# Peptides against a protein of PDB entry 5X9X: the designs that were tried, part 41

Target 1, 41 residues: chain A of PDB entry 5X9X
Amino acid sequence: SSVSELEQRLRDVKNTNSRFRKALMEKENELQALIRKLGPE

## One batch from the design tools (peptide; made by RFdiffusion4, then SolubleMPNN)

Design b2_p29_6_s4 (from b2_p29_6, 12 letters changed)
Fold by OpenDDE base, seed 4:
Structure b2_p29_6_s4 (fold): chain B 41 residues (1-41), chain A 29 residues (1-29)
Amino acid sequence: as target 1 above (41 residues)
Amino acid sequence: SSELLEKIERLRKEMKEIENEIAENEKLM
């Protein structure tokens, strides 16, 4: 049904964003590590 | 190093792109 399709699309968007957020966190962690290398150690 | 700075800039760009995609998807919800 149209309602079922819309619900599926919403779930797909939410799942996609969840994956994007995980990827973003990974990049944030990598960025932090690289920035620390620039600092005086 | 130059390579280190380049990696940092690439990451910053990629993060911005992901954040933009997340924001656009949030508008759909």
Scores: peptide ipSAE 0.599, ipTM 0.892, DockQ to the pose 0.724
Fold by OpenDDE base, seed 1:
Structure b2_p29_6_s4 (fold): chain B 41 residues (1-41), chain A 29 residues (1-29)
Amino acid sequence: as target 1 above (41 residues)
Amino acid sequence: SSELLEKIERLRKEMKEIENEIAENEKLM
């Protein structure tokens, strides 16, 4: 049904955002590690 | 090094793109 399809799409968006937030956290950790490596080089 | 700075800048850009996508998706909810 149209309602079921909309609910499915909403779940898909939420799942996508969950994955994005995980990726964002990993990138933040990597970024901080690289910043800590900044030196005279 | 220049390579290190380039990696940092690339990460910052990628993070901004992800943040924008998250924000747009949240507007749909």
Scores: peptide ipSAE 0.599, ipTM 0.892, DockQ to the pose 0.759
Fold by OpenDDE base, seed 3:
Structure b2_p29_6_s4 (fold): chain B 41 residues (1-41), chain A 29 residues (1-29)
Amino acid sequence: as target 1 above (41 residues)
Amino acid sequence: SSELLEKIERLRKEMKEIENEIAENEKLM
């Protein structure tokens, strides 16, 4: 049905954003690790 | 290190692109 299709699309978008947020977190962690190399201890 | 700075800049760019994609997807919801 149209409703079930819309619900599925919504789930797909949410799942995609969840993966993106995970990737973003990993990149932030990597970025912070690299930034730490810029400054003196 | 030029390589270090390049990696940092690449990451910043990639993060911005991901944030933009997330924002666009949230507009669809």
Scores: peptide ipSAE 0.600, ipTM 0.893, DockQ to the pose 0.699
Fold by OpenDDE base, seed 2:
Structure b2_p29_6_s4 (fold): chain B 41 residues (1-41), chain A 29 residues (1-29)
Amino acid sequence: as target 1 above (41 residues)
Amino acid sequence: SSELLEKIERLRKEMKEIENEIAENEKLM
């Protein structure tokens, strides 16, 4: 049904955003490590 | 190094793109 399809799409978007947030966390961790590497060495 | 700075900038750009996608998706909710 249209309702079930919309509910499924909403779940898909939420799952996608969850994966994006995980990717952001990993990139932030890498970014911070690289910034620290910019240090006086 | 230039490679280090380039990698930092690439990461910053990738993060911004992901943040934008998250924000657009959240507008659907």
Scores: peptide ipSAE 0.600, ipTM 0.892, DockQ to the pose 0.786

Design b2_p29_7_s2
Fold by OpenDDE base, seed 1:
Structure b2_p29_7_s2 (fold): chain B 41 residues (1-41), chain A 29 residues (1-29)
Amino acid sequence: as target 1 above (41 residues)
Amino acid sequence: DVLEQIERVKKEIERLENEIAKADAEIAA
């Protein structure tokens, strides 16, 4: 049904959002590690 | 080169932020 399809779409978007937020966190950590290489701790 | 790597990661972060914003907009719609 249209409702079921909309609910599925919402779930898919939320899953995508969650995945990208996780990837973002990992890239932020990577950036932090790279920045630390620029100078002494 | 660390600076070059930093710039690449920053661009990847930008892309991810844009994708998240797109998803958030659809969720809010």
Scores: peptide ipSAE 0.660, ipTM 0.913, DockQ to the pose 0.735
Fold by OpenDDE base, seed 5:
Structure b2_p29_7_s2 (fold): chain B 41 residues (1-41), chain A 29 residues (1-29)
Amino acid sequence: as target 1 above (41 residues)
Amino acid sequence: DVLEQIERVKKEIERLENEIAKADAEIAA
């Protein structure tokens, strides 16, 4: 049904969002590590 | 080059933030 399809889409979006938020955290950490290479820690 | 790597990572972060914003907008709608 349309409702079940929308619910499925919402679940998919939330799952994708969670994965991207985790990836973002990892990239922020990577950026921090790179910045530290520019000068003394 | 570290500066080049930084710029690449910043672009990756920007893309991720855009994807998250897109998903958040759909969730909030």
Scores: peptide ipSAE 0.661, ipTM 0.912, DockQ to the pose 0.731
Fold by OpenDDE base, seed 4:
Structure b2_p29_7_s2 (fold): chain B 41 residues (1-41), chain A 29 residues (1-29)
Amino acid sequence: as target 1 above (41 residues)
Amino acid sequence: DVLEQIERVKKEIERLENEIAKADAEIAA
């Protein structure tokens, strides 16, 4: 139904959002690790 | 090269932020 389709689309978007937010956190951590390599070691 | 890697990661972050913004906009609509 139209309602169920909209609900499914909403769930799909939320899943996409969550996945990319997790990936973002991982990339931010990667970035920080790289930045540390610029400093004295 | 660390600087080169940093720039690549920054670009990946930018793309992810754009995707998140897109999803947030769709959720809010």
Scores: peptide ipSAE 0.661, ipTM 0.913, DockQ to the pose 0.776
Fold by OpenDDE base, seed 2:
Structure b2_p29_7_s2 (fold): chain B 41 residues (1-41), chain A 29 residues (1-29)
Amino acid sequence: as target 1 above (41 residues)
Amino acid sequence: DVLEQIERVKKEIERLENEIAKADAEIAA
């Protein structure tokens, strides 16, 4: 049904959002590690 | 080169932020 399809789309978008937010966190951590390399250990 | 790596990671972050914004917009619609 239209409602079930909309609910499925919402779940798909939320899953996508969650994956990208996790990836973002990992990249932010990677960036922090790189920035630390610019200065003295 | 660390500076080059930083720039690459920053670009990747930007792309991820755009994807998140897109998803957030659809969720809010």
Scores: peptide ipSAE 0.660, ipTM 0.913, DockQ to the pose 0.753

## One batch from the design tools (peptide; made by RFdiffusion4, then SolubleMPNN)

Design b2_p30_5_s2 (from b2_p30_5, 16 letters changed)
Fold by OpenDDE base, seed 1:
Structure b2_p30_5_s2 (fold): chain B 41 residues (1-41), chain A 30 residues (1-30)
Amino acid sequence: as target 1 above (41 residues)
Amino acid sequence: KLEELKKQLEEAKKAGDELKAKQLEKEIEE
C-alpha cells in the first residue's frame, strides 16, 4: 500500500542518514588524528 | 497518517541533503 511504501522509504532514508552521520564522524576523527600527528606540535 | 508520513519523509530527506552537503564540504577541505 501507499502507506507501507512510504514507511519503507522513510526507514530507508533514516538508515542512510545514520550511515552518513557515522561516515562524517569517522572522517572528522581521521582528520583530527592527522592534525595531531602532522601538526606543528 | 499518509500526510504525516509524507511530512516525515520530506524532513528526513532534508536532513539527508544537509548531511550530504557536510560530506562534500569535508571532501573539499581534505
Scores: peptide ipSAE 0.293, ipTM 0.804, DockQ to the pose 0.031
Fold by OpenDDE base, seed 3:
Structure b2_p30_5_s2 (fold): chain B 41 residues (1-41), chain A 30 residues (1-30)
Amino acid sequence: as target 1 above (41 residues)
Amino acid sequence: KLEELKKQLEEAKKAGDELKAKQLEKEIEE
């Protein structure tokens, strides 16, 4: 049904968004590590 | 129910596009 198809598409988009969030979190962690390294001792 | 699911799908796509854009912006600035 159209409803079941939309529910599946929504799950797929949410999974994709979760992957993007993970990637952004990893980049943020890398940035924070550099800030700690290069910051005042 | 169908219209609400359509709305949620479009909102989720928009959020995904914004996250992708932010990722690309960070990669360009690095």
Scores: peptide ipSAE 0.040, ipTM 0.500, DockQ to the pose 0.031
Fold by OpenDDE base, seed 5:
Structure b2_p30_5_s2 (fold): chain B 41 residues (1-41), chain A 30 residues (1-30)
Amino acid sequence: as target 1 above (41 residues)
Amino acid sequence: KLEELKKQLEEAKKAGDELKAKQLEKEIEE
């Protein structure tokens, strides 16, 4: 049904968004770790 | 229910576009 299809699409988009958020957090963590390790201090 | 799901889907897509943009910006920054 149209409702079932939209529910599925919503789940898929939310899952993709969660992956984006996780990837951004990991990249930021990597950057901050490198700054702490290789920064001028 | 159908209209509410449509609204939620559009909101989620908008959030996803913003997250994707931030990801691209982060790739350029790093």
Scores: peptide ipSAE 0.293, ipTM 0.804, DockQ to the pose 0.031
Fold by OpenDDE base, seed 4:
Structure b2_p30_5_s2 (fold): chain B 41 residues (1-41), chain A 30 residues (1-30)
Amino acid sequence: as target 1 above (41 residues)
Amino acid sequence: KLEELKKQLEEAKKAGDELKAKQLEKEIEE
């Protein structure tokens, strides 16, 4: 049904967003680690 | 319910676009 299809699309988008959040957090953590190692200390 | 789902989908898509933009900014910064 139209409702079930939209619910599926919403789930797909939310899952993708969760992956983006995780990737962004990991990249930020990696960047901060690199800054501590290689930054203008 | 259908209209609320459409609204939630658009909000989730907007949030995704913002996350993509942040990822791109981090890639440029790195």
Scores: peptide ipSAE 0.282, ipTM 0.799, DockQ to the pose 0.031

Design b2_p30_5_s4 (from b2_p30_5, 19 letters changed)
Fold by OpenDDE base, seed 2:
Structure b2_p30_5_s4 (fold): chain B 41 residues (1-41), chain A 30 residues (1-30)
Amino acid sequence: as target 1 above (41 residues)
Amino acid sequence: EREELEKQLKEAKEKGDELLAAQLEKKLAE
């Protein structure tokens, strides 16, 4: 049904969003590590 | 996700990056 399809789409979006949030956090950590490497130390 | 943070923490400690280690410990404590 149309309702069930919308519910499925919402679940898929939430799952995708969660995955990208995790990836973003990991990339932020990597970026900060690189910034420190470029620092005076 | 938590496992990856713990892995990064271990690597930060091994490299002697105390600032990064502290940041990761904060995230793990949240």
Scores: peptide ipSAE 0.031, ipTM 0.499, DockQ to the pose 0.011
Fold by OpenDDE base, seed 5:
Structure b2_p30_5_s4 (fold): chain B 41 residues (1-41), chain A 30 residues (1-30)
Amino acid sequence: as target 1 above (41 residues)
Amino acid sequence: EREELEKQLKEAKEKGDELLAAQLEKKLAE
């Protein structure tokens, strides 16, 4: 049904968004680690 | 064509394209 399709699409979007947010957080952590390593300290 | 979808999935994973990989996995599961 149209309703079930919309519910599925919403779930898919939410899951995708969650994955990308997690990936961005991990990349930020990696970046900060590199900054610490390459910094003047 | 299923073989082409599987090929694209492999390439998407290698590139780290999570969105495309997820879409292809969904297609393959149908």
Scores: peptide ipSAE 0.024, ipTM 0.412, DockQ to the pose 0.044
Fold by OpenDDE base, seed 1:
Structure b2_p30_5_s4 (fold): chain B 41 residues (1-41), chain A 30 residues (1-30)
Amino acid sequence: as target 1 above (41 residues)
Amino acid sequence: EREELEKQLKEAKEKGDELLAAQLEKKLAE
């Protein structure tokens, strides 16, 4: 049904968003590790 | 994801990485 299709689209968007957020977090952690190694700390 | 954050927090504290620990605690509190 149209409702089920909309629900599926919403799930797909949420899943995609979650994947990108996770990837961003991981890259940020990697960046911060490098900053700490290169920085004054 | 939360489990991984908690794991990383534990590891950061064990290593004495206070900056990372603080960042992770902030993420866990959001």
Scores: peptide ipSAE 0.027, ipTM 0.487, DockQ to the pose 0.013
Fold by OpenDDE base, seed 3:
Structure b2_p30_5_s4 (fold): chain B 41 residues (1-41), chain A 30 residues (1-30)
Amino acid sequence: as target 1 above (41 residues)
Amino acid sequence: EREELEKQLKEAKEKGDELLAAQLEKKLAE
C-alpha cells in the first residue's frame, strides 16, 4: 500500500541519517586526535 | 549517542587524555 511504501521510505531515510551521523562523529574524533597529536604538547 | 559519549569518556580517562575527557563531560552536561 501507499502507506507501507511511505513507512519503508521513512525507515530508509532514518537508517541513512543514522549512518551519516555516525560517520561524521567518527571523522570528528579522528580530527581531534590529529589536532592533539600535532599540538604543542 | 549519550551511551557512546559515556563510553568515550571512560576510555579517555583510562588513557589519561584530560582534554578529551573535559570536552566529553561538557557535551554530557549540555
Scores: peptide ipSAE 0.025, ipTM 0.461, DockQ to the pose 0.012

Design b2_p30_7_s3 (from b2_p30_7, 16 letters changed)
Fold by OpenDDE base, seed 3:
Structure b2_p30_7_s3 (fold): chain B 41 residues (1-41), chain A 30 residues (1-30)
Amino acid sequence: as target 1 above (41 residues)
Amino acid sequence: VEEQIRYLLEEGAISEQEARDLLAKQRALL
């Protein structure tokens, strides 16, 4: 049904959003790790 | 952080695209 299709699309969007948020966090952590390696400069 | 990203770019530790991505990601998280 149209409702079940919308529910599926919502799940897909939520899953994609979750993956991207995780990737952003991992990249921020990677950046901070590089900053720590460089020091305060 | 922005200065440090620039330093990483100048040293060849990251690509220009990676630098842009990191700045964009930082902006999104703040």
Scores: peptide ipSAE 0.053, ipTM 0.696, DockQ to the pose 0.019
Fold by OpenDDE base, seed 1:
Structure b2_p30_7_s3 (fold): chain B 41 residues (1-41), chain A 30 residues (1-30)
Amino acid sequence: as target 1 above (41 residues)
Amino acid sequence: VEEQIRYLLEEGAISEQEARDLLAKQRALL
């Protein structure tokens, strides 16, 4: 049904969003580690 | 950090592309 298709699309968006949030957090951690190695300047 | 990235570039420790990537990532975080 149209409702089930909308629910599926919403699930797909939420799953994609969750994956990208995780990736961003990991990249932020990597960057912070590099910044600490390079120093504050 | 920007000065240190410049130093690493001058010393040949990183490429121009790596320097650009590091600066871009820093700007995104801050």
Scores: peptide ipSAE 0.030, ipTM 0.637, DockQ to the pose 0.014; fails the geometry check
Fold by OpenDDE base, seed 5:
Structure b2_p30_7_s3 (fold): chain B 41 residues (1-41), chain A 30 residues (1-30)
Amino acid sequence: as target 1 above (41 residues)
Amino acid sequence: VEEQIRYLLEEGAISEQEARDLLAKQRALL
């Protein structure tokens, strides 16, 4: 049904959004770690 | 630091976007 399709699409969007947010957070942490390791030079 | 970031880019350890972001963050912290 149209309702079930919309529910599925909403779940898919939420899952995708969650994955991207996690990836962005991890990349931010990686960059901060590199900054700390490399120092100011 | 800039040269070290360039090295990481050349070695494929980070993307161009990651390199730009890292340099921007480094500048912001200093």
Scores: peptide ipSAE 0.051, ipTM 0.717, DockQ to the pose 0.015; fails the geometry check
Fold by OpenDDE base, seed 2:
Structure b2_p30_7_s3 (fold): chain B 41 residues (1-41), chain A 30 residues (1-30)
Amino acid sequence: as target 1 above (41 residues)
Amino acid sequence: VEEQIRYLLEEGAISEQEARDLLAKQRALL
C-alpha cells in the first residue's frame, strides 16, 4: 500500500542518515588527528 | 581498555586508524 511504501521510505532515510552521521564523525576525527600531528601543538 | 578506546574515538581524541592500532597492540599483549 501507499502507507507501507511511505513507512519503508522513512526507514530507509533514517538508516541512511545514521550511516552518514557515523561517516561524518569518523572523517572529523581523522581530520582532527591529522591537525594534531601537523599543528604546532 | 576496549571501552576506553571507544570513548577516545567518540570524543575525537583518536582516529579510527589509531583505535585499530591500539586494539591490535592490546591483542598482541595477550
Scores: peptide ipSAE 0.060, ipTM 0.667, DockQ to the pose 0.014

Design b2_p30_7_s4 (from b2_p30_7, 14 letters changed)
Fold by OpenDDE base, seed 5:
Structure b2_p30_7_s4 (fold): chain B 41 residues (1-41), chain A 30 residues (1-30)
Amino acid sequence: as target 1 above (41 residues)
Amino acid sequence: VEEKIRYLLEAGAISEEEARRLREKQEELR
């Protein structure tokens, strides 16, 4: 049904969004680790 | 210790690679 399809799409978007947010956090942490390694010099 | 590692990850204090190394060190101590 149209309602079921919309519910599925909403779940898929939420899951995708969650995965990308996690990936962004991990990349930010990696970036910060590199910044710490560079130091002030 | 795992809860502390998770906290540090979420706070951006450590990376996943650093967390992996911490877990390996923890396992070596068992």
Scores: peptide ipSAE 0.054, ipTM 0.611, DockQ to the pose 0.015
Fold by OpenDDE base, seed 3:
Structure b2_p30_7_s4 (fold): chain B 41 residues (1-41), chain A 30 residues (1-30)
Amino acid sequence: as target 1 above (41 residues)
Amino acid sequence: VEEKIRYLLEAGAISEEEARRLREKQEELR
């Protein structure tokens, strides 16, 4: 049904959003590590 | 030690690669 399709799409969007949030956090940690390696220069 | 490593990752104090190195050092000391 149309309702079931909308519910599925909502679940997929939520899952995708969660994955992107995790990826962004990991990238931020890596960026901070690189900044530390560059030092004060 | 693993709890400390997890905390440092979540705080953004270390990267996954740095965490891996810490775990390897921990294993070497056992």
Scores: peptide ipSAE 0.056, ipTM 0.611, DockQ to the pose 0.013
Fold by OpenDDE base, seed 4:
Structure b2_p30_7_s4 (fold): chain B 41 residues (1-41), chain A 30 residues (1-30)
Amino acid sequence: as target 1 above (41 residues)
Amino acid sequence: VEEKIRYLLEAGAISEEEARRLREKQEELR
């Protein structure tokens, strides 16, 4: 049904969003590590 | 040591790459 399809799409979007948030956190940690290596703070 | 590495990752004190290097160093010491 159209409702079931929308529910599936919503789950897929949530899963994709979660993966992107994790990737962003990883990149932020990498960036901060580099910043710490570059200078004071 | 692994628990401490996890703590540092979660705190944003180290990156996954730095964590990997710490694990390699730990393995070399065993």
Scores: peptide ipSAE 0.055, ipTM 0.621, DockQ to the pose 0.013
Fold by OpenDDE base, seed 1:
Formats: sequence, C-alpha cells, structure tokens
Structure b2_p30_7_s4 (fold): chain B 41 residues (1-41), chain A 30 residues (1-30)
Amino acid sequence: as target 1 above (41 residues)
Amino acid sequence: VEEKIRYLLEAGAISEEEARRLREKQEELR
C-alpha cells in the first residue's frame, strides 16, 4: 500500500541518516586522535 | 569497561580504531 511504501521510505532515510552520522563521528574521532598525536602531548 | 569505551568514543576522546585495540586488550586479559 501507499502508506506502507511511505513508512518504508521513512525507515530507509532514518537508516541512511544514522549511517552518515556514524561515519562523521568516526572521521572526527580519527582526526582528533591525529591532532592529539601532532600536538605537544 | 564497554560503557566507558562507548563514552570515550562519543566524547571524541578515542577513535573507533583505538576502541578496537582496547577491546582486544580486554579480551587478552580474560
């Protein structure tokens, strides 16, 4: 049904958003780790 | 320990790779 299709699309968008947020967090953490290694620490 | 690792990840204090290494070390100590 049209409603079921919209619900599926919403789930897909949420999953995609979650994946991108995770990827961004991992990249930021990696960058910060590198920054710390380059710093005076 | 896992909760602490997750907290450090969320805070940006460690990377996922560093977290992986911490988990591996934890496993070696068991």
Scores: peptide ipSAE 0.055, ipTM 0.615, DockQ to the pose 0.015

Design b2_p30_8_s1 (from b2_p30_8, 16 letters changed)
Fold by OpenDDE base, seed 2:
Structure b2_p30_8_s1 (fold): chain B 41 residues (1-41), chain A 30 residues (1-30)
Amino acid sequence: as target 1 above (41 residues)
Amino acid sequence: DAEFASLSKEEQEKLLAEQKERAKKLEAEM
């Protein structure tokens, strides 16, 4: 049904959003680790 | 609707039944 398809698409968008948020957090942690290694000290 | 009000009771009931069946078909397609 069109409703079931819309619900599936909404789930897919939420899952994609969650994956991107996780990737951004991992990249932020990586950047902070690099900043600590390459910092002015 | 003035056109609907001009119909006989039987014709009104038939039209309402047809509208209800169309609505059920549309709902089943959603």
Scores: peptide ipSAE 0.034, ipTM 0.310, DockQ to the pose 0.044
Fold by OpenDDE base, seed 4:
Structure b2_p30_8_s1 (fold): chain B 41 residues (1-41), chain A 30 residues (1-30)
Amino acid sequence: as target 1 above (41 residues)
Amino acid sequence: DAEFASLSKEEQEKLLAEQKERAKKLEAEM
């Protein structure tokens, strides 16, 4: 049904959003680690 | 990433611990 398709699309968007949030968190942590390494030097 | 591999073992272990903690918080909010 059209409703079931919309629900599936919403699930797919939520899953994609979760993956991007995790990737951004990883990049943020890497950046923070590099800043901590370079900052005191 | 090459950026992560350039860190010391201690810095890598700390980063992995922080990532795991943040991942658990993010998953709990979903």
Scores: peptide ipSAE 0.038, ipTM 0.524, DockQ to the pose 0.015
Fold by OpenDDE base, seed 5:
Structure b2_p30_8_s1 (fold): chain B 41 residues (1-41), chain A 30 residues (1-30)
Amino acid sequence: as target 1 above (41 residues)
Amino acid sequence: DAEFASLSKEEQEKLLAEQKERAKKLEAEM
């Protein structure tokens, strides 16, 4: 049904969003590690 | 429904068949 297809699409978008949030967090952690290495300390 | 009960057996069976067909079409579009 079109309703079940829309529900499936919504689940797929939520899963993709969760994966992108994880990837962004990993990149932010990498960036902060580089900032600490290049800092005046 | 009193109106439905007044119909012949053949007319009742036809109306029930038409209602089931309409329901199936609506469900297929959902």
Scores: peptide ipSAE 0.037, ipTM 0.309, DockQ to the pose 0.040
Fold by OpenDDE base, seed 3:
Structure b2_p30_8_s1 (fold): chain B 41 residues (1-41), chain A 30 residues (1-30)
Amino acid sequence: as target 1 above (41 residues)
Amino acid sequence: DAEFASLSKEEQEKLLAEQKERAKKLEAEM
């Protein structure tokens, strides 16, 4: 593979990783909000 | 929020469990 193909793959992986991290963070925040609202009982 | 607070305890626990499972699936896909 060319250097340009590796650079493109690296950009794609970084973009995908960023999207997954954002989605995971949003789901974690939602989960934590539900935990706080549900309370101990 | 008001929508969550309007749910029964059972529905709240179900929603929490569903969110937890969604988070686990997302983590497994990474």
Scores: peptide ipSAE 0.034, ipTM 0.552, DockQ to the pose 0.013

Design b2_p30_8_s3 (from b2_p30_8, 16 letters changed)
Fold by OpenDDE base, seed 4:
Structure b2_p30_8_s3 (fold): chain B 41 residues (1-41), chain A 30 residues (1-30)
Amino acid sequence: as target 1 above (41 residues)
Amino acid sequence: SAAFESLSPEEQAALLQKQLEQARKLEKEM
């Protein structure tokens, strides 16, 4: 049904958004670790 | 749709949520 298709599409968008947010957080943590290791301070 | 794909994931989710609510109302009236 049109409702079930919209529900599936909404789930897919929310899951994709969650995965991208997690990936960005992990990359930020990696960057901060590198800054602390290689930075002048 | 290129217009839909240009939206942020949050904007896409908000639009789909609005459409889903409208579709559920229509389905209930049938």
Scores: peptide ipSAE 0.098, ipTM 0.662, DockQ to the pose 0.071
Fold by OpenDDE base, seed 2:
Structure b2_p30_8_s3 (fold): chain B 41 residues (1-41), chain A 30 residues (1-30)
Amino acid sequence: as target 1 above (41 residues)
Amino acid sequence: SAAFESLSPEEQAALLQKQLEQARKLEKEM
């Protein structure tokens, strides 16, 4: 049904959003590790 | 839609949620 298709699309967008937020957090952690490695301290 | 793909995931989710609510309302009226 049209409703079931919209529900599926909404689930897909929410899953994508969750994946992107996780990826951004991992990249921030990687960046901070590089800053600690390459920083003057 | 190119316009839809240009939205952030949060904006896309908000739009789809609004459309889902409208579709559910239409199904109840039928």
Scores: peptide ipSAE 0.097, ipTM 0.661, DockQ to the pose 0.071
Fold by OpenDDE base, seed 1:
Structure b2_p30_8_s3 (fold): chain B 41 residues (1-41), chain A 30 residues (1-30)
Amino acid sequence: as target 1 above (41 residues)
Amino acid sequence: SAAFESLSPEEQAALLQKQLEQARKLEKEM
């Protein structure tokens, strides 16, 4: 049905969004580690 | 749609959620 197709498409977009949020969090953690390593201290 | 693909995943999800709610209203009337 049109409703079930929209629900599936919404799940796919939410899954993609979740993966991108996880990747951004990992990059933020890496950035903070580099800041602590390369900082003026 | 090229316009839809240019949206962020969050904007795409918000648009699809709105369309889903409209479709559910129509389905209840059928």
Scores: peptide ipSAE 0.096, ipTM 0.657, DockQ to the pose 0.070
Fold by OpenDDE base, seed 3:
Order: structure tokens, then sequence, then C-alpha cells
Structure b2_p30_8_s3 (fold): chain B 41 residues (1-41), chain A 30 residues (1-30)
């Protein structure tokens, strides 16, 4: 049904958004680890 | 569409959510 297709498309977009947010969080964590490693402390 | 694919994933999700809610309302009225 058109409703089922919209629900599937919505799930796909939400999954993509979640993957990008996770990737950004991982990169932020990596950056902070490098800052702590290379920082003046 | 090219216009839809140019939106951010969050904007795409919001548009699809609105369309889904409209479709559910129509289905409920039938």
Amino acid sequence: as target 1 above (41 residues)
Amino acid sequence: SAAFESLSPEEQAALLQKQLEQARKLEKEM
C-alpha cells in the first residue's frame, strides 16, 4: 500500500540520519582523544 | 525528485512524516 511504502521510506531516511549522527559522534570522540593526546597537558 | 533529494535527511523525514499522517487520516475516514 501507499502507506506501507511511505512507512518504509521514512524508516530508510531515519536510519540514514541515525548513521550520520553516529558517524559524527565517533569523529568528535576521535577528535577529543587526539586533543587530549597532543594537548599541552 | 531532485528537490526531495536535495533536502537534509531530517527535512526528508519531516516531509514523509507529514505525508504519512495525511495518508493515515484519509485511510481512517474511509
Scores: peptide ipSAE 0.095, ipTM 0.657, DockQ to the pose 0.071

